# Peptides against a protein of PDB entry 3ZOQ: the designs that were tried, part 114

Target 1, 223 residues: chain A of PDB entry 3ZOQ
Amino acid sequence: QLLQDSWWNQLKEEFEKPYYQELREMLKREYAEQTIYPDSRDIFNALHYTSYDDVKVVILGQDPYHGPGQAQGLSFSVKPGVKQPPSLKNIFLELQQDIGCSIPNHGSLVSWAKQGVLLLNTVLTVRRGQANSHKGKGWERLTDRIIDVLSERERPVIFILWGRHAQMKKERIDTSKHFIIESTHPSPFSARNGFFGSRPFSRANAYLEKMGEAPIDWCIKDL

## One batch from the design tools (peptide; made by RFdiffusion4, then SolubleMPNN)

Design b2_p20_7_s2 (from b2_p20_7, 13 letters changed)
Fold by OpenDDE base, seed 3:
Structure b2_p20_7_s2 (fold): chain B 223 residues (1-223), chain A 20 residues (1-20)
Amino acid sequence: as target 1 above (223 residues)
Amino acid sequence: MQKADEEYLKALEEEEEERE
Protein backbone atom coordinates (compact mmCIF):
# COMPACT_ATOMS: atom_id res chain seq x y z
CA GLN B 1 0.00 0.00 0.00
CA LEU B 2 1.08 3.51 -0.80
CA LEU B 3 1.00 5.82 2.18
CA GLN B 4 0.32 9.52 2.24
CA ASP B 5 3.42 11.64 1.95
CA SER B 6 3.36 12.73 5.58
CA TRP B 7 3.37 9.16 6.86
CA TRP B 8 5.80 7.99 4.21
CA ASN B 9 8.31 10.57 5.37
CA GLN B 10 8.01 9.24 8.90
CA LEU B 11 7.96 5.52 8.15
CA LYS B 12 9.87 4.98 4.90
CA GLU B 13 12.93 3.68 6.73
CA GLU B 14 10.88 1.01 8.48
CA PHE B 15 9.73 -0.55 5.25
CA GLU B 16 13.32 -1.24 4.24
CA LYS B 17 14.15 -3.02 7.48
CA PRO B 18 14.40 -6.81 7.61
CA TYR B 19 11.58 -7.19 10.12
CA TYR B 20 9.12 -5.51 7.80
CA GLN B 21 10.30 -7.48 4.80
CA GLU B 22 9.79 -10.65 6.77
CA LEU B 23 6.36 -9.44 7.83
CA ARG B 24 5.49 -8.69 4.23
CA GLU B 25 6.53 -12.15 3.11
CA MET B 26 4.55 -13.70 5.92
CA LEU B 27 1.48 -11.70 4.97
CA LYS B 28 1.79 -12.73 1.34
CA ARG B 29 1.64 -16.35 2.40
CA GLU B 30 -1.17 -15.75 4.86
CA TYR B 31 -3.40 -13.90 2.42
CA ALA B 32 -2.75 -16.54 -0.21
CA GLU B 33 -3.37 -19.57 1.97
CA GLN B 34 -6.21 -18.51 4.25
CA THR B 35 -8.70 -15.77 5.04
CA ILE B 36 -7.03 -12.73 6.55
CA TYR B 37 -8.67 -9.53 7.78
CA PRO B 38 -8.95 -6.81 6.88
CA ASP B 39 -8.79 -6.79 3.10
CA SER B 40 -5.18 -6.23 2.13
CA ARG B 41 -6.13 -2.88 0.63
CA ASP B 42 -7.51 -1.76 3.98
CA ILE B 43 -4.55 -2.68 6.21
CA PHE B 44 -3.31 0.90 6.43
CA ASN B 45 -6.70 2.63 6.42
CA ALA B 46 -5.91 4.36 9.70
CA LEU B 47 -2.95 6.05 8.05
CA HIS B 48 -4.90 6.68 4.86
CA TYR B 49 -7.72 8.52 6.59
CA THR B 50 -5.52 10.40 9.05
CA SER B 51 -2.23 11.89 7.87
CA TYR B 52 0.71 12.26 10.21
CA ASP B 53 0.27 16.00 10.41
CA ASP B 54 -3.48 15.81 10.85
CA VAL B 55 -3.43 13.47 13.84
CA LYS B 56 -5.18 15.11 16.77
CA VAL B 57 -6.20 12.04 18.76
CA VAL B 58 -4.96 8.46 18.83
CA ILE B 59 -7.14 5.56 19.93
CA LEU B 60 -5.19 2.33 20.24
CA GLY B 61 -6.64 -1.12 19.68
CA GLN B 62 -5.01 -4.52 19.73
CA ASP B 63 -5.77 -6.25 16.43
CA PRO B 64 -8.57 -6.27 13.85
CA TYR B 65 -11.92 -7.95 14.27
CA HIS B 66 -11.57 -11.48 12.98
CA GLY B 67 -15.10 -12.05 11.71
CA PRO B 68 -16.33 -11.78 8.14
CA GLY B 69 -16.86 -8.28 6.84
CA GLN B 70 -16.05 -6.59 10.14
CA ALA B 71 -12.59 -5.09 10.06
CA GLN B 72 -12.01 -2.02 7.96
CA GLY B 73 -8.48 -1.17 9.05
CA LEU B 74 -9.55 1.10 11.91
CA SER B 75 -9.45 0.21 15.59
CA PHE B 76 -12.87 -0.58 17.07
CA SER B 77 -14.59 0.33 13.81
CA VAL B 78 -16.76 -1.99 11.74
CA LYS B 79 -18.02 -1.60 8.21
CA PRO B 80 -21.53 -0.25 7.74
CA GLY B 81 -24.13 -2.98 7.91
CA VAL B 82 -22.10 -4.96 10.43
CA LYS B 83 -23.54 -5.54 13.87
CA GLN B 84 -21.82 -3.36 16.43
CA PRO B 85 -19.49 -5.37 18.66
CA PRO B 86 -20.12 -5.08 22.41
CA SER B 87 -17.09 -2.88 23.02
CA LEU B 88 -18.18 -0.52 20.29
CA LYS B 89 -21.69 -0.40 21.70
CA ASN B 90 -20.21 0.64 25.02
CA ILE B 91 -18.10 3.27 23.30
CA PHE B 92 -21.27 4.75 21.87
CA LEU B 93 -23.02 4.54 25.23
CA GLU B 94 -20.20 6.50 26.82
CA LEU B 95 -20.29 8.92 23.91
CA GLN B 96 -23.97 9.51 24.53
CA GLN B 97 -23.51 10.03 28.25
CA ASP B 98 -20.41 12.14 27.79
CA ILE B 99 -21.51 14.62 25.15
CA GLY B 100 -25.06 13.67 24.21
CA CYS B 101 -24.49 11.96 20.87
CA SER B 102 -27.14 9.63 19.55
CA ILE B 103 -26.28 5.99 19.04
CA PRO B 104 -25.59 5.58 15.33
CA ASN B 105 -27.23 2.86 13.27
CA HIS B 106 -23.82 1.61 12.14
CA GLY B 107 -20.37 1.05 13.59
CA SER B 108 -18.12 2.92 11.20
CA LEU B 109 -15.76 5.37 12.85
CA VAL B 110 -14.49 6.74 9.54
CA SER B 111 -15.91 10.15 10.40
CA TRP B 112 -13.58 10.27 13.40
CA ALA B 113 -10.62 9.23 11.29
CA LYS B 114 -11.32 11.95 8.76
CA GLN B 115 -11.22 14.53 11.54
CA GLY B 116 -7.81 13.50 12.83
CA VAL B 117 -8.56 10.56 15.10
CA LEU B 118 -5.96 7.92 14.34
CA LEU B 119 -7.73 4.62 14.96
CA LEU B 120 -4.63 2.47 15.22
CA ASN B 121 -4.39 -1.21 16.09
CA THR B 122 -1.00 -2.38 17.30
CA VAL B 123 -1.36 -5.42 15.05
CA LEU B 124 -2.89 -4.68 11.68
CA THR B 125 -3.95 -8.11 10.42
CA VAL B 126 -5.57 -11.26 11.77
CA ARG B 127 -6.61 -14.71 10.62
CA ARG B 128 -10.32 -15.38 10.42
CA GLY B 129 -11.56 -16.58 13.77
CA GLN B 130 -8.13 -16.46 15.37
CA ALA B 131 -7.58 -13.43 17.54
CA ASN B 132 -3.95 -12.37 17.92
CA SER B 133 -2.87 -14.85 15.26
CA HIS B 134 -0.51 -12.28 13.80
CA LYS B 135 0.84 -11.08 17.13
CA GLY B 136 4.61 -10.93 17.29
CA LYS B 137 5.08 -11.05 13.53
CA GLY B 138 6.42 -7.54 13.10
CA TRP B 139 3.40 -5.24 13.19
CA GLU B 140 4.14 -4.16 16.75
CA ARG B 141 7.52 -2.81 15.73
CA LEU B 142 5.98 -0.71 12.98
CA THR B 143 3.13 0.56 15.13
CA ASP B 144 5.56 1.32 17.94
CA ARG B 145 7.40 3.47 15.44
CA ILE B 146 4.12 5.19 14.57
CA ILE B 147 3.65 6.01 18.24
CA ASP B 148 7.27 7.12 18.49
CA VAL B 149 7.13 9.54 15.57
CA LEU B 150 3.91 11.00 16.93
CA SER B 151 5.52 11.35 20.33
CA GLU B 152 8.43 13.15 18.72
CA ARG B 153 6.10 15.57 16.95
CA GLU B 154 6.07 19.07 18.38
CA ARG B 155 2.37 19.58 17.83
CA PRO B 156 0.64 17.85 20.75
CA VAL B 157 -1.33 14.64 20.37
CA ILE B 158 -4.02 13.21 22.62
CA PHE B 159 -3.63 9.50 23.27
CA ILE B 160 -6.71 7.64 24.44
CA LEU B 161 -5.54 4.43 26.06
CA TRP B 162 -8.33 2.02 26.93
CA GLY B 163 -7.22 -1.02 28.85
CA ARG B 164 -3.92 -2.58 29.79
CA HIS B 165 -2.68 -3.39 26.31
CA ALA B 166 -2.98 0.17 25.10
CA GLN B 167 -1.64 1.57 28.35
CA MET B 168 1.55 -0.42 27.92
CA LYS B 169 2.43 2.04 25.18
CA LYS B 170 2.42 4.97 27.59
CA GLU B 171 6.15 4.62 28.14
CA ARG B 172 6.70 5.59 24.51
CA ILE B 173 4.77 8.84 24.83
CA ASP B 174 6.42 12.09 25.87
CA THR B 175 3.92 13.33 28.42
CA SER B 176 5.66 16.68 28.58
CA LYS B 177 4.19 17.41 25.15
CA HIS B 178 1.29 15.03 24.73
CA PHE B 179 -1.85 14.24 26.66
CA ILE B 180 -3.02 10.84 27.78
CA ILE B 181 -6.55 9.80 28.62
CA GLU B 182 -6.62 6.43 30.38
CA SER B 183 -9.42 4.19 31.54
CA THR B 184 -10.45 0.58 31.59
CA HIS B 185 -11.39 -1.03 28.31
CA PRO B 186 -14.88 -0.52 26.84
CA SER B 187 -15.37 -4.29 26.84
CA PRO B 188 -18.44 -5.43 28.76
CA PHE B 189 -16.03 -7.23 31.06
CA SER B 190 -14.28 -4.04 32.13
CA ALA B 191 -16.37 -1.05 31.10
CA ARG B 192 -18.09 -0.69 34.47
CA ASN B 193 -14.73 -0.61 36.22
CA GLY B 194 -13.85 2.81 34.88
CA PHE B 195 -14.61 3.23 31.19
CA PHE B 196 -18.16 4.37 31.78
CA GLY B 197 -18.01 7.87 33.15
CA SER B 198 -14.44 8.42 31.98
CA ARG B 199 -15.70 10.98 29.44
CA PRO B 200 -12.83 10.58 27.00
CA PHE B 201 -14.56 12.51 24.23
CA SER B 202 -15.24 15.71 26.13
CA ARG B 203 -11.81 15.50 27.75
CA ALA B 204 -10.15 15.13 24.38
CA ASN B 205 -12.03 18.13 23.06
CA ALA B 206 -11.11 20.13 26.13
CA TYR B 207 -7.45 19.49 25.38
CA LEU B 208 -7.93 20.41 21.75
CA GLU B 209 -9.59 23.67 22.70
CA LYS B 210 -6.76 24.42 25.10
CA MET B 211 -4.36 23.93 22.22
CA GLY B 212 -6.38 26.29 20.05
CA GLU B 213 -7.50 23.49 17.76
CA ALA B 214 -10.94 22.62 16.50
CA PRO B 215 -12.65 19.97 18.58
CA ILE B 216 -13.64 16.62 17.16
CA ASP B 217 -17.24 16.18 16.16
CA TRP B 218 -17.60 12.81 17.82
CA CYS B 219 -21.25 12.43 16.95
CA ILE B 220 -21.76 9.96 14.13
CA LYS B 221 -24.55 10.43 11.63
CA ASP B 222 -26.75 7.57 10.59
CA LEU B 223 -26.26 6.08 7.17
CA MET A 1 -23.18 -16.45 9.31
CA GLN A 2 -24.75 -14.21 11.93
CA LYS A 3 -24.19 -16.75 14.68
CA ALA A 4 -20.65 -17.30 13.57
CA ASP A 5 -20.04 -13.59 13.62
CA GLU A 6 -21.45 -13.33 17.10
CA GLU A 7 -19.21 -16.13 18.26
CA TYR A 8 -16.19 -14.40 16.80
CA LEU A 9 -17.19 -11.16 18.45
CA LYS A 10 -17.67 -12.87 21.78
CA ALA A 11 -14.23 -14.41 21.56
CA LEU A 12 -12.79 -11.03 20.74
CA GLU A 13 -14.50 -9.44 23.72
CA GLU A 14 -13.16 -12.15 26.00
CA GLU A 15 -9.69 -11.44 24.77
CA GLU A 16 -10.21 -7.75 25.37
CA GLU A 17 -11.13 -8.61 28.94
CA GLU A 18 -7.78 -10.30 29.37
CA ARG A 19 -6.12 -7.10 28.30
CA GLU A 20 -7.37 -5.37 31.44
Scores: peptide ipSAE 0.027, ipTM 0.638, DockQ to the pose 0.082; fails the geometry check
Fold by OpenDDE base, seed 2:
Structure b2_p20_7_s2 (fold): chain B 223 residues (1-223), chain A 20 residues (1-20)
Amino acid sequence: as target 1 above (223 residues)
Amino acid sequence: MQKADEEYLKALEEEEEERE
């Protein structure tokens, strides 16, 4: 896939490395032989919607939703018309309690992405019905590099790290330049242990304002 | 489809629970 110039400049060396070539070959086989999500054209949607220079906030997920029509290449986001997954519902509940936004009638977070919220999964593809089926196949190395180049950026970034998996990436983030917002995962299994009441949206905007940047309009309009 | 989606999502969330 063609990336925006800003991301291409940061990642072009990765695409020439053997691990990524092997990943591509694996993906070619997977998409040919299995049902893989998201659509191959949507794999890099997070990078398409949010350029390297426009990143203000990063929200890390694990891997895409593995049900039909769900994944759209953005962490936690689902295509319009798709029932909101429990974790996403909890995200919207916290959003409502944090800054008063109404719960939208859809689960698309594209409006966040367009404002500079990089909705990045650590693994960017999955087999239908098989969570983490593409774990350890090369995506993590690329997405680690994405985190690294953002960490190396002079302009500060806010990293929202929900749950242990995302928090493991903290070691890659230069906290002298960048800000981290941590809590438990929005999953129903963990949300009551710290996610609810963590107010990540207002906290992110507070950091943005401190940096002299425009805050994110986290409220999502109905479709 | 909705039931299948819920099962798939539950599995994903359970994995997150196990990691925390």
Scores: peptide ipSAE 0.025, ipTM 0.595, DockQ to the pose 0.085
Fold by OpenDDE base, seed 5:
Structure b2_p20_7_s2 (fold): chain B 223 residues (1-223), chain A 20 residues (1-20)
Amino acid sequence: as target 1 above (223 residues)
Amino acid sequence: MQKADEEYLKALEEEEEERE
């Protein structure tokens, strides 16, 4: 997959490194021998939809959904026609309570991505039915670099960090330039402990407006 | 039924993420 020039300029050195070459070879074998999600064409959808310069907000996830037809290369997002996973449902519940958006009849967050919301998983592939099966294979090094180059950007970014896994990346973010919104994870197991009522969407927009940026239209239209 | 199981597994993964 060819990345947009803006991301290529930031990441080209990573793609030449041995770890990434090994990752690529591993992925070639995995996709040939097993069912891997998302589709190989969708692995870098987060970077395809949101250029380096257009990033306004980052939402970090762990790894893709591992069920058939679910993952579309964007954190927390599912393809149209796919039942909304519990965490995504809770995200939409908070969205409704925060800024009054209706709950959409689908789970695609592409509209966010197109507006500058980088929906980045730390691991970008997974085996069918095997959560975290591609953990520690090289993706984390690349995605850490993505966070690093965004942190180094002079134009401010808003990082939304739900849960401990995402919050571990805080040490990589220059908080003198960038804004961080933290809460518990939207998972049913943790949402009531701080995610609900955290109002990340209105807070993000308030910060964007303060910076003179256009806010995100977080409301998702039905398909 | 299969989709429900997959959603449950994902929820468990997210729980583990929160505990990490």
Scores: peptide ipSAE 0.025, ipTM 0.599, DockQ to the pose 0.081
Fold by OpenDDE base, seed 1:
Structure b2_p20_7_s2 (fold): chain B 223 residues (1-223), chain A 20 residues (1-20)
Amino acid sequence: as target 1 above (223 residues)
Amino acid sequence: MQKADEEYLKALEEEEEERE
């Protein structure tokens, strides 16, 4: 099956819907005719690394990086050996100031994903060099469903919503059960307007501790 | 307005990456 059992049980009906079938057909053409990121095998990496039941934290991104070798199916994350994009650099700067982590020599956030941080983009594919080229093609409906089923989960989730795009999803989150951490986007354009100093990592761990759960080890080791 | 902001953010990030 496409996804591990926990996610499959939550999402299997979506894959049978017309919108997803149309998306699938579009993607087949795009991957055949264009350079699309990430690799088709990596599209659902966020769900592969973090099961539905294991989700502790959600970090929402917009769409994948559109440069060669960058996207690995996780929001804000880049493959090892890839130069850290500006937003990611700022994420690590805030991480350092927040909880004292060293700046890693790579940009892979896989270690977060393996601990229960769902690194989800709202759009899961992009054409090379064309940001948001796959916006409005069906991904948003699927990823909205992902947010919905997490919101419906009894066990609380922490949603980290950086910037307006991510914050638009707040209406889908049951704030009576789940926690939301909001700030401006880590982009150089907006980071100094609220992202820096927002301390999302320590705040997330504080919620986890309050819930009696193990905190996330946000510090990333060098490779 | 939201769409414009998103596009601007992406464009800015791309510009920053090109400058480095």
Scores: peptide ipSAE 0.025, ipTM 0.614, DockQ to the pose 0.127

Design b2_p20_7_s4 (from b2_p20_7, 16 letters changed)
Fold by OpenDDE base, seed 5:
Structure b2_p20_7_s4 (fold): chain B 223 residues (1-223), chain A 20 residues (1-20)
Amino acid sequence: as target 1 above (223 residues)
Amino acid sequence: MEARDQEYLERQREAAEEAA
């Protein structure tokens, strides 16, 4: 897919590397032979909605939802009309408790992305019904590079790292320049162990204000 | 249990619910 110039300038060298070419060939085969999510046109939606220079906040996910019509190329986000997954429901519960937002009648986080929230999964594709089926195929190297180039950016970024998987990326983040918000994962299996009450949304906005930047409007309007 | 395992189990449950 064609990326915005700001991301292309940061990632162009990766796209020329053998690992990415192999990944691309694998994906061509997978999309031809299997049901793969998201739609191939939506794989890089996180980068499409949020340019490199416009990134204010990063929220890391693992890989896309693997059910029909769910994934839209943004971590934790689902297309309008799709039932909200449990983790997303918990995210909205924390949002409500943190800053008083109403729970939206849909699960699309596009409004966050458009404001500079990079909703990045570490793996950007998945086979239908098979979570992590594209793990270790090359996506992690690209998304690690995305984290690296953001870490190298002079303008500070806020990284929200829910759960151990995301927190493993902390070593790649220059904490002398960037801010990290950590808690347990919003999954029902872990949310009560620290995610609830972590107030990541107000904390992120507090950092943005400290940096002299406009806060994120985290509240999502109904459709 | 690691977060990735928890998320995996959650998504497996979601898939099962959609299939029902």
Scores: peptide ipSAE 0.035, ipTM 0.696, DockQ to the pose 0.117
Fold by OpenDDE base, seed 1:
Structure b2_p20_7_s4 (fold): chain B 223 residues (1-223), chain A 20 residues (1-20)
Amino acid sequence: as target 1 above (223 residues)
Amino acid sequence: MEARDQEYLERQREAAEEAA
């Protein structure tokens, strides 16, 4: 896929590396032999919606939803018309409690992405019904590089790190200039242990305002 | 248990609940 110039300039060297070539070859086989999500054209949607320079906030996910029609290349997001997964429901509950937004009738977070919220999974593909099935195949190296180049950016970024998996990336983030918002994962199994009440949305906007940036309109309109 | 494994299990449980 053709990336935006800003991301291409940051990542072009990765695409020439052996690990990515191996990943590419693996993916060709996987998409041919298995049902893989998201659609191959949607793999890099997070980078398509949010340019390198436009990133204000990063929300890290693990890997795409593995059910039919769910994944759209954005962490935690589902295509319109798709039932909201439990974690996403909890995200919207926290959004409501944090800043008073209504719960949308869909699960698409594209409106966040368009405002500079990079909705990045650490692994960008998955087999149907097999969560984390493409772990350790090369995506993590690429997405680590994405985190690295953002960390190296002079203009500050806000990283929202839900759960331990995302928080393991904290070591790659220059906390002298970037902001980190951490809590437990929005999963029903962990949300009550710190995610609820963490107020990541208002906190992110507070940092943005401090930096002289426009805040994110986190409220999502019904479709 | 590694952090990723814990979250993996959580996601698997979520998927199971959604399928029920």
Scores: peptide ipSAE 0.040, ipTM 0.687, DockQ to the pose 0.110
Fold by OpenDDE base, seed 2:
Parts: C-alpha cells; structure tokens; sequence
Structure b2_p20_7_s4 (fold): chain B 223 residues (1-223), chain A 20 residues (1-20)
C-alpha cells in the first residue's frame, strides 16, 4: 500500500476518488516529460516520517522547493548538503532566539518529522524552476483531507500557520480541541513583521506539556 | 532573496486583492 497503516486508514478512500486519479495521471505525465520535485518516492515523506497517531505538531508549507536536489517531501526542509533557503535560515534564527538552539550546518528537518512534526505542504509536487506549477491539480484536496482527519482526531494537535496561505486552513481546524500558532511567514519579506519573536517552538512545547506530552527537541544536530 | 519567496509573496498579495 502507498502509506503506512495509520494514514492509510484515514486516507485510503481519497486515493480511489476521481480527483486523485486525475492527479495521478497528471503526475505520471509530468514526471515523464518534465523535471519534477521531489523525487516521486519522496512525495509522501511527511506521512512516512510522521504517522497519523504520532502527529503532535503540523507545520504547513505551500509547495516544494523547485531547485535541483532541494525538496525532500517535507515543508521548508532541504536535503543535506543543500544551501539553506532564506526562509529556512530565518526559521533557524527564530529557533536560536526562541530556545537557544545552534544553527545547524544543514537544512534537513527530518529529526522534527521523526518526533511528530508533520511537515506538510499543501501542494506536494512542483515543476523545476516553476513555483506553484502544480497548484490546483488535486493536491490541495488531499492535503485538506489530511488537515480534516487531524482536526477530527480526539488527541489534540498543534498547527503552526506561517503566513496567509497556511492561515487560510484555519477554518478547517477545530479550535475547541486543537491549538493554533499564527504569525507572518519566515520569508525575508515578512519575517520582520511578526515571525521573528513569535517563538513558535517554545509555544508549541508549552502546549505539549500542558497536554502531558513530551516536548519536541527542536534543536538539530550537525551532520 | 530567493525567487520562491518573492513568488510566494506575490501570490499572497494577489490572493488578498482577490479577497478584497
């Protein structure tokens, strides 16, 4: 099966729907005819690293990085050896200011994912050099469903929503059960308007502690 | 600044304009 059991049980019906079949056919053509990121095997890495039951925190991104070797199927994350994009650098700056973590020598957020941080983009693929090239092709419907099934989960989730695009998903989140951390986007254009000083990492851990859960170790070790 | 960030902001502005 495409996904591990916990996610498969939540999403299996989506994969049988016409919209996803159309998306799948589109992706087959795109991967055959164009350079598409991430690698097709990495598309669902966010769901592979973080099971449905293990989700503690969700960080929403828009779509994957569209440069060579960057995207690894996790929002904001880049493969080891890849230069940290500006938004990611700002994330690490805020991380350092918030909880004192050192800035890592790489941009992989896999360690967060393994601890229950679902690093989900709303669109899971992109054509090389063409941001948002796969917008409106069906991914948003699937990822909306991911948000929905998490919102419906009895065990609370923390949603970190950076910027307007992510914040548009707030309407899908049951705020009677779940926590939302909002700020401007970590992009250099917006980070100084609210992202810096927003302390999303300590705030997330504070919520986890209130819930009786282990906090996330946000500090990333060098490779 | 990375082109991706610029495009993201442009899309946000467009979305805001469409919502206005």
Amino acid sequence: as target 1 above (223 residues)
Amino acid sequence: MEARDQEYLERQREAAEEAA
Scores: peptide ipSAE 0.018, ipTM 0.542, DockQ to the pose 0.114; fails the geometry check
Fold by OpenDDE base, seed 4:
Structure b2_p20_7_s4 (fold): chain B 223 residues (1-223), chain A 20 residues (1-20)
Amino acid sequence: as target 1 above (223 residues)
Amino acid sequence: MEARDQEYLERQREAAEEAA
């Protein structure tokens, strides 16, 4: 897929590496033989909506939702008309409690992405009904590079790291330049252990204001 | 509970068990 110039300049070397070529060949087979999510045109939506230079906040996910019509290439986000997954419902509950936003009637986080919230999964594809089926196939190396080039950027970034999987990426982030917001995962299994009450949205905006940047409008309008 | 959340919990449990 063609990326924006800002991301292409940062990642072009990765696309020429053998691991990525092998990943592409694997994906060609997977998309031909099985139902893979998201749609192949949506794989890089996170990078399409949020340029390298426009990234203000990063929210890391693991891999796409594996149900029909759910994944849209953005971490935690689902296409309009799709039932909100439990973790996303909890995200909206925290959003409501944190900054008073109403719970939207859909689960699309595109409005965040357009404002500079990079909604990045560490693995960007999945087989239908098989979570993490594309783990260890090369995506992690690319997405690690995405984190690395953001960490190397002079303009500070806010990384929101929910749960242990995301927090493992902290070692790749220069915390002398960038801000980290950590809590337990929004999953129903972990949300009560620290995610609820963590107020990641107001905290992120507080950092943005401190840096002289416009805050994110986290409130999502109904469709 | 969706399969994704269950899998995440299972992985966290596995990681916790391996660390323990």
Scores: peptide ipSAE 0.040, ipTM 0.721, DockQ to the pose 0.123; fails the geometry check

Design b2_p20_8_s1 (from b2_p20_8, 13 letters changed)
Fold by OpenDDE base, seed 3:
Structure b2_p20_8_s1 (fold): chain B 223 residues (1-223), chain A 20 residues (1-20)
Amino acid sequence: as target 1 above (223 residues)
Amino acid sequence: SMEELKKFLEEEEKRREAEL
């Protein structure tokens, strides 16, 4: 897939490495032999919507939703017309409590991505009905590099790290340059243990404003 | 500096928590 020039300049060396070539060959087989999500054209949507230079906020997910029509290449986001998954519902509940946004009638976070919110999963593909099926196949090495090049950027980034999996990436982030917002995961199993009331949206905007940057309009309009 | 900004924001967060 063709990336924007800003990401290509940061990642071009990765695409030439053996691990990525092996990943690519694996993915070709997977997409040919079984149902893989997201659509192959949507794998890099996070990088398509948010250029390297335009990243203001990063929200890390694990891997794509594995149900039909759900995944759209953005962490936590679902295509319009798809029922909001439980974690996403909780994200919108916290959004409402934090900054007063209404709950949208859809689950697409594309409006965030277009404003500089990099909605990145650490693993970018999944087999239908098989969570984490593409774990350890090479995506983590690429997405670690994405985190690394953002960490190396002089212009500050805000990393929102929900849950243990995302928080494991904290060691790759230069906290002398960048901001970290941590809480428990928005999953129903963990949301009441610290996600609710964590106010990640207002906190992110507070950081942006103090840096002299435009805040994110987190409120999502109905379709 | 970034470190000064972080300290400022942490202090402001603590202040807000104390006022609630």
Scores: peptide ipSAE 0.021, ipTM 0.555, DockQ to the pose 0.024; fails the geometry check
Fold by OpenDDE base, seed 2:
Structure b2_p20_8_s1 (fold): chain B 223 residues (1-223), chain A 20 residues (1-20)
Amino acid sequence: as target 1 above (223 residues)
Amino acid sequence: SMEELKKFLEEEEKRREAEL
């Protein structure tokens, strides 16, 4: 089984659709002919670490990091031992200023994922050295469905939408049931225009607490 | 209601921003 039961029940129909079969065949060719990230076993790590029912927070990214050893199937996250990318560094700076967390010595966000933070990219694969190379190949349809089924869920979700690309998904989110935290992107090109000081972590926890849910421990321990 | 909760949280955020 590709996915745990909770996600399988929500997405099984998508995997039978022609677009996904075409995507799958494309990916088979890409992984055979090119260096593709993440590892094929890590593509769905966001769904593996965070079940459909356990989702508390969604953080949307665009596509995986395209450098060696970086991508681990989680938005903004990098494998341990990998230098923190600029956007991730800014995320940790905001985390420190928002709730006082120390900056970790690694860039893995797996601890967030395990607590119910769905770290979802809209595109789940990339060619080495070629950002957005798998844009428009079918991933967006699947990930839109992921957003849709979360939006349809009765239990509220908090969507953190950094930058315009993520914010384009707002139209798919039932704001009568769910919460949205929006700011500029953590990228060095945009972080000073609203990301810094946006306090997404404390705001997310405030929503969770008022809903009677356990807050996220956003602080990441050193490995 | 969810709407009441949202309004409450928005007010709390405004208060928090004023304290910062």
Scores: peptide ipSAE 0.024, ipTM 0.564, DockQ to the pose 0.024; fails the geometry check
Fold by OpenDDE base, seed 4:
Structure b2_p20_8_s1 (fold): chain B 223 residues (1-223), chain A 20 residues (1-20)
Amino acid sequence: as target 1 above (223 residues)
Amino acid sequence: SMEELKKFLEEEEKRREAEL
């Protein structure tokens, strides 16, 4: 199966819908004719690393990094050996200030994903060098459904919403069941306006502890 | 190590069926 059983059960109906079939056919052409990121096998890595039932925290991104070797199907994350993008550097700076973690020598957030941090972009593919090139092609409908099925889940989820784009998804989240952590985006253009000092990592763990769940080990080891 | 992680990710990628 392409997805773990827990996600397949939640999303199988979406994959049968015309919009997704059209998206898939578009993507087949795009991957055949152009350089598209991430690799086609990595598109759903967020769902591969974090099952529906194992989701504790959601961190929403916009779309994948559009440079070679960067995107690995996880929001904000880059493959090992890739220079940390500015937003990711700021994430690690806040992590250090929030809970004292060392800044890792790589940008892979796979360790978060394996602990139940769903690193979801709203758009899951991009053309090389063309940010948002796959915006409005159908991904947003699928990823909205991912948010919806998590919102419908009885077991609470913590949504970390950095910046206006992610915060627009708040209307889809049942705040009577789920927790929201909002700030400005970690981008250098916005980080000083509220991201720094927002302490999303300690706050997320505080919510998890309140729920009787194990906290996330946010600290990333060097490789 | 970073090399070990790269190898792991490459192996995982090879094990997954193409999404498209």
Scores: peptide ipSAE 0.015, ipTM 0.341, DockQ to the pose 0.018
Fold by OpenDDE base, seed 5:
Structure b2_p20_8_s1 (fold): chain B 223 residues (1-223), chain A 20 residues (1-20)
Amino acid sequence: as target 1 above (223 residues)
Amino acid sequence: SMEELKKFLEEEEKRREAEL
């Protein structure tokens, strides 16, 4: 199976649709002819690390990092040994100020994913050096469906929506069942306009605790 | 209800912001 059973049950119908078949054929050509990120086996890492039933928190990104060795198939995350991008540095600064976590010596967010933080990009692939190069190719329809099936879930989800792109997905979220944490984007261009001091990590844990769920250990250990 | 919980949490957040 392409995905864990829980996600397969939610998404199997999408994979049979023409738009996804066209996307798949496009991706086959792209990976054969160009350098595409992440590695093809890592495209669905967000769904691999976090099952449908285990999702507690969703953090939406736009598309993968387009530099060598960066993209890990998780929003905002970079592989160990890779320099932390500016937005990720700001995420860790806010994490430190919010709940006192030390700044990790790497940028891997896999520990969050394993605890039920779905680190989902709306577009799951990119050409090397070409940001948004796979925008409008079909990924958005699949990832919209991922948001929809989570919104339909009875057990509440916490959506962390940084910046306008992520916030545009709010219309797909049943706010009678789910929680939304919104702020400006962690990018250096916007972080001082509301991201810093937004305390998304403690707020997310406060929601989880009130729901009777285990909080996320947001602190990342050094490697 | 979920709505009541949300209102409660929003009020707690406002209280925390006032304490910070």
Scores: peptide ipSAE 0.021, ipTM 0.542, DockQ to the pose 0.024; fails the geometry check

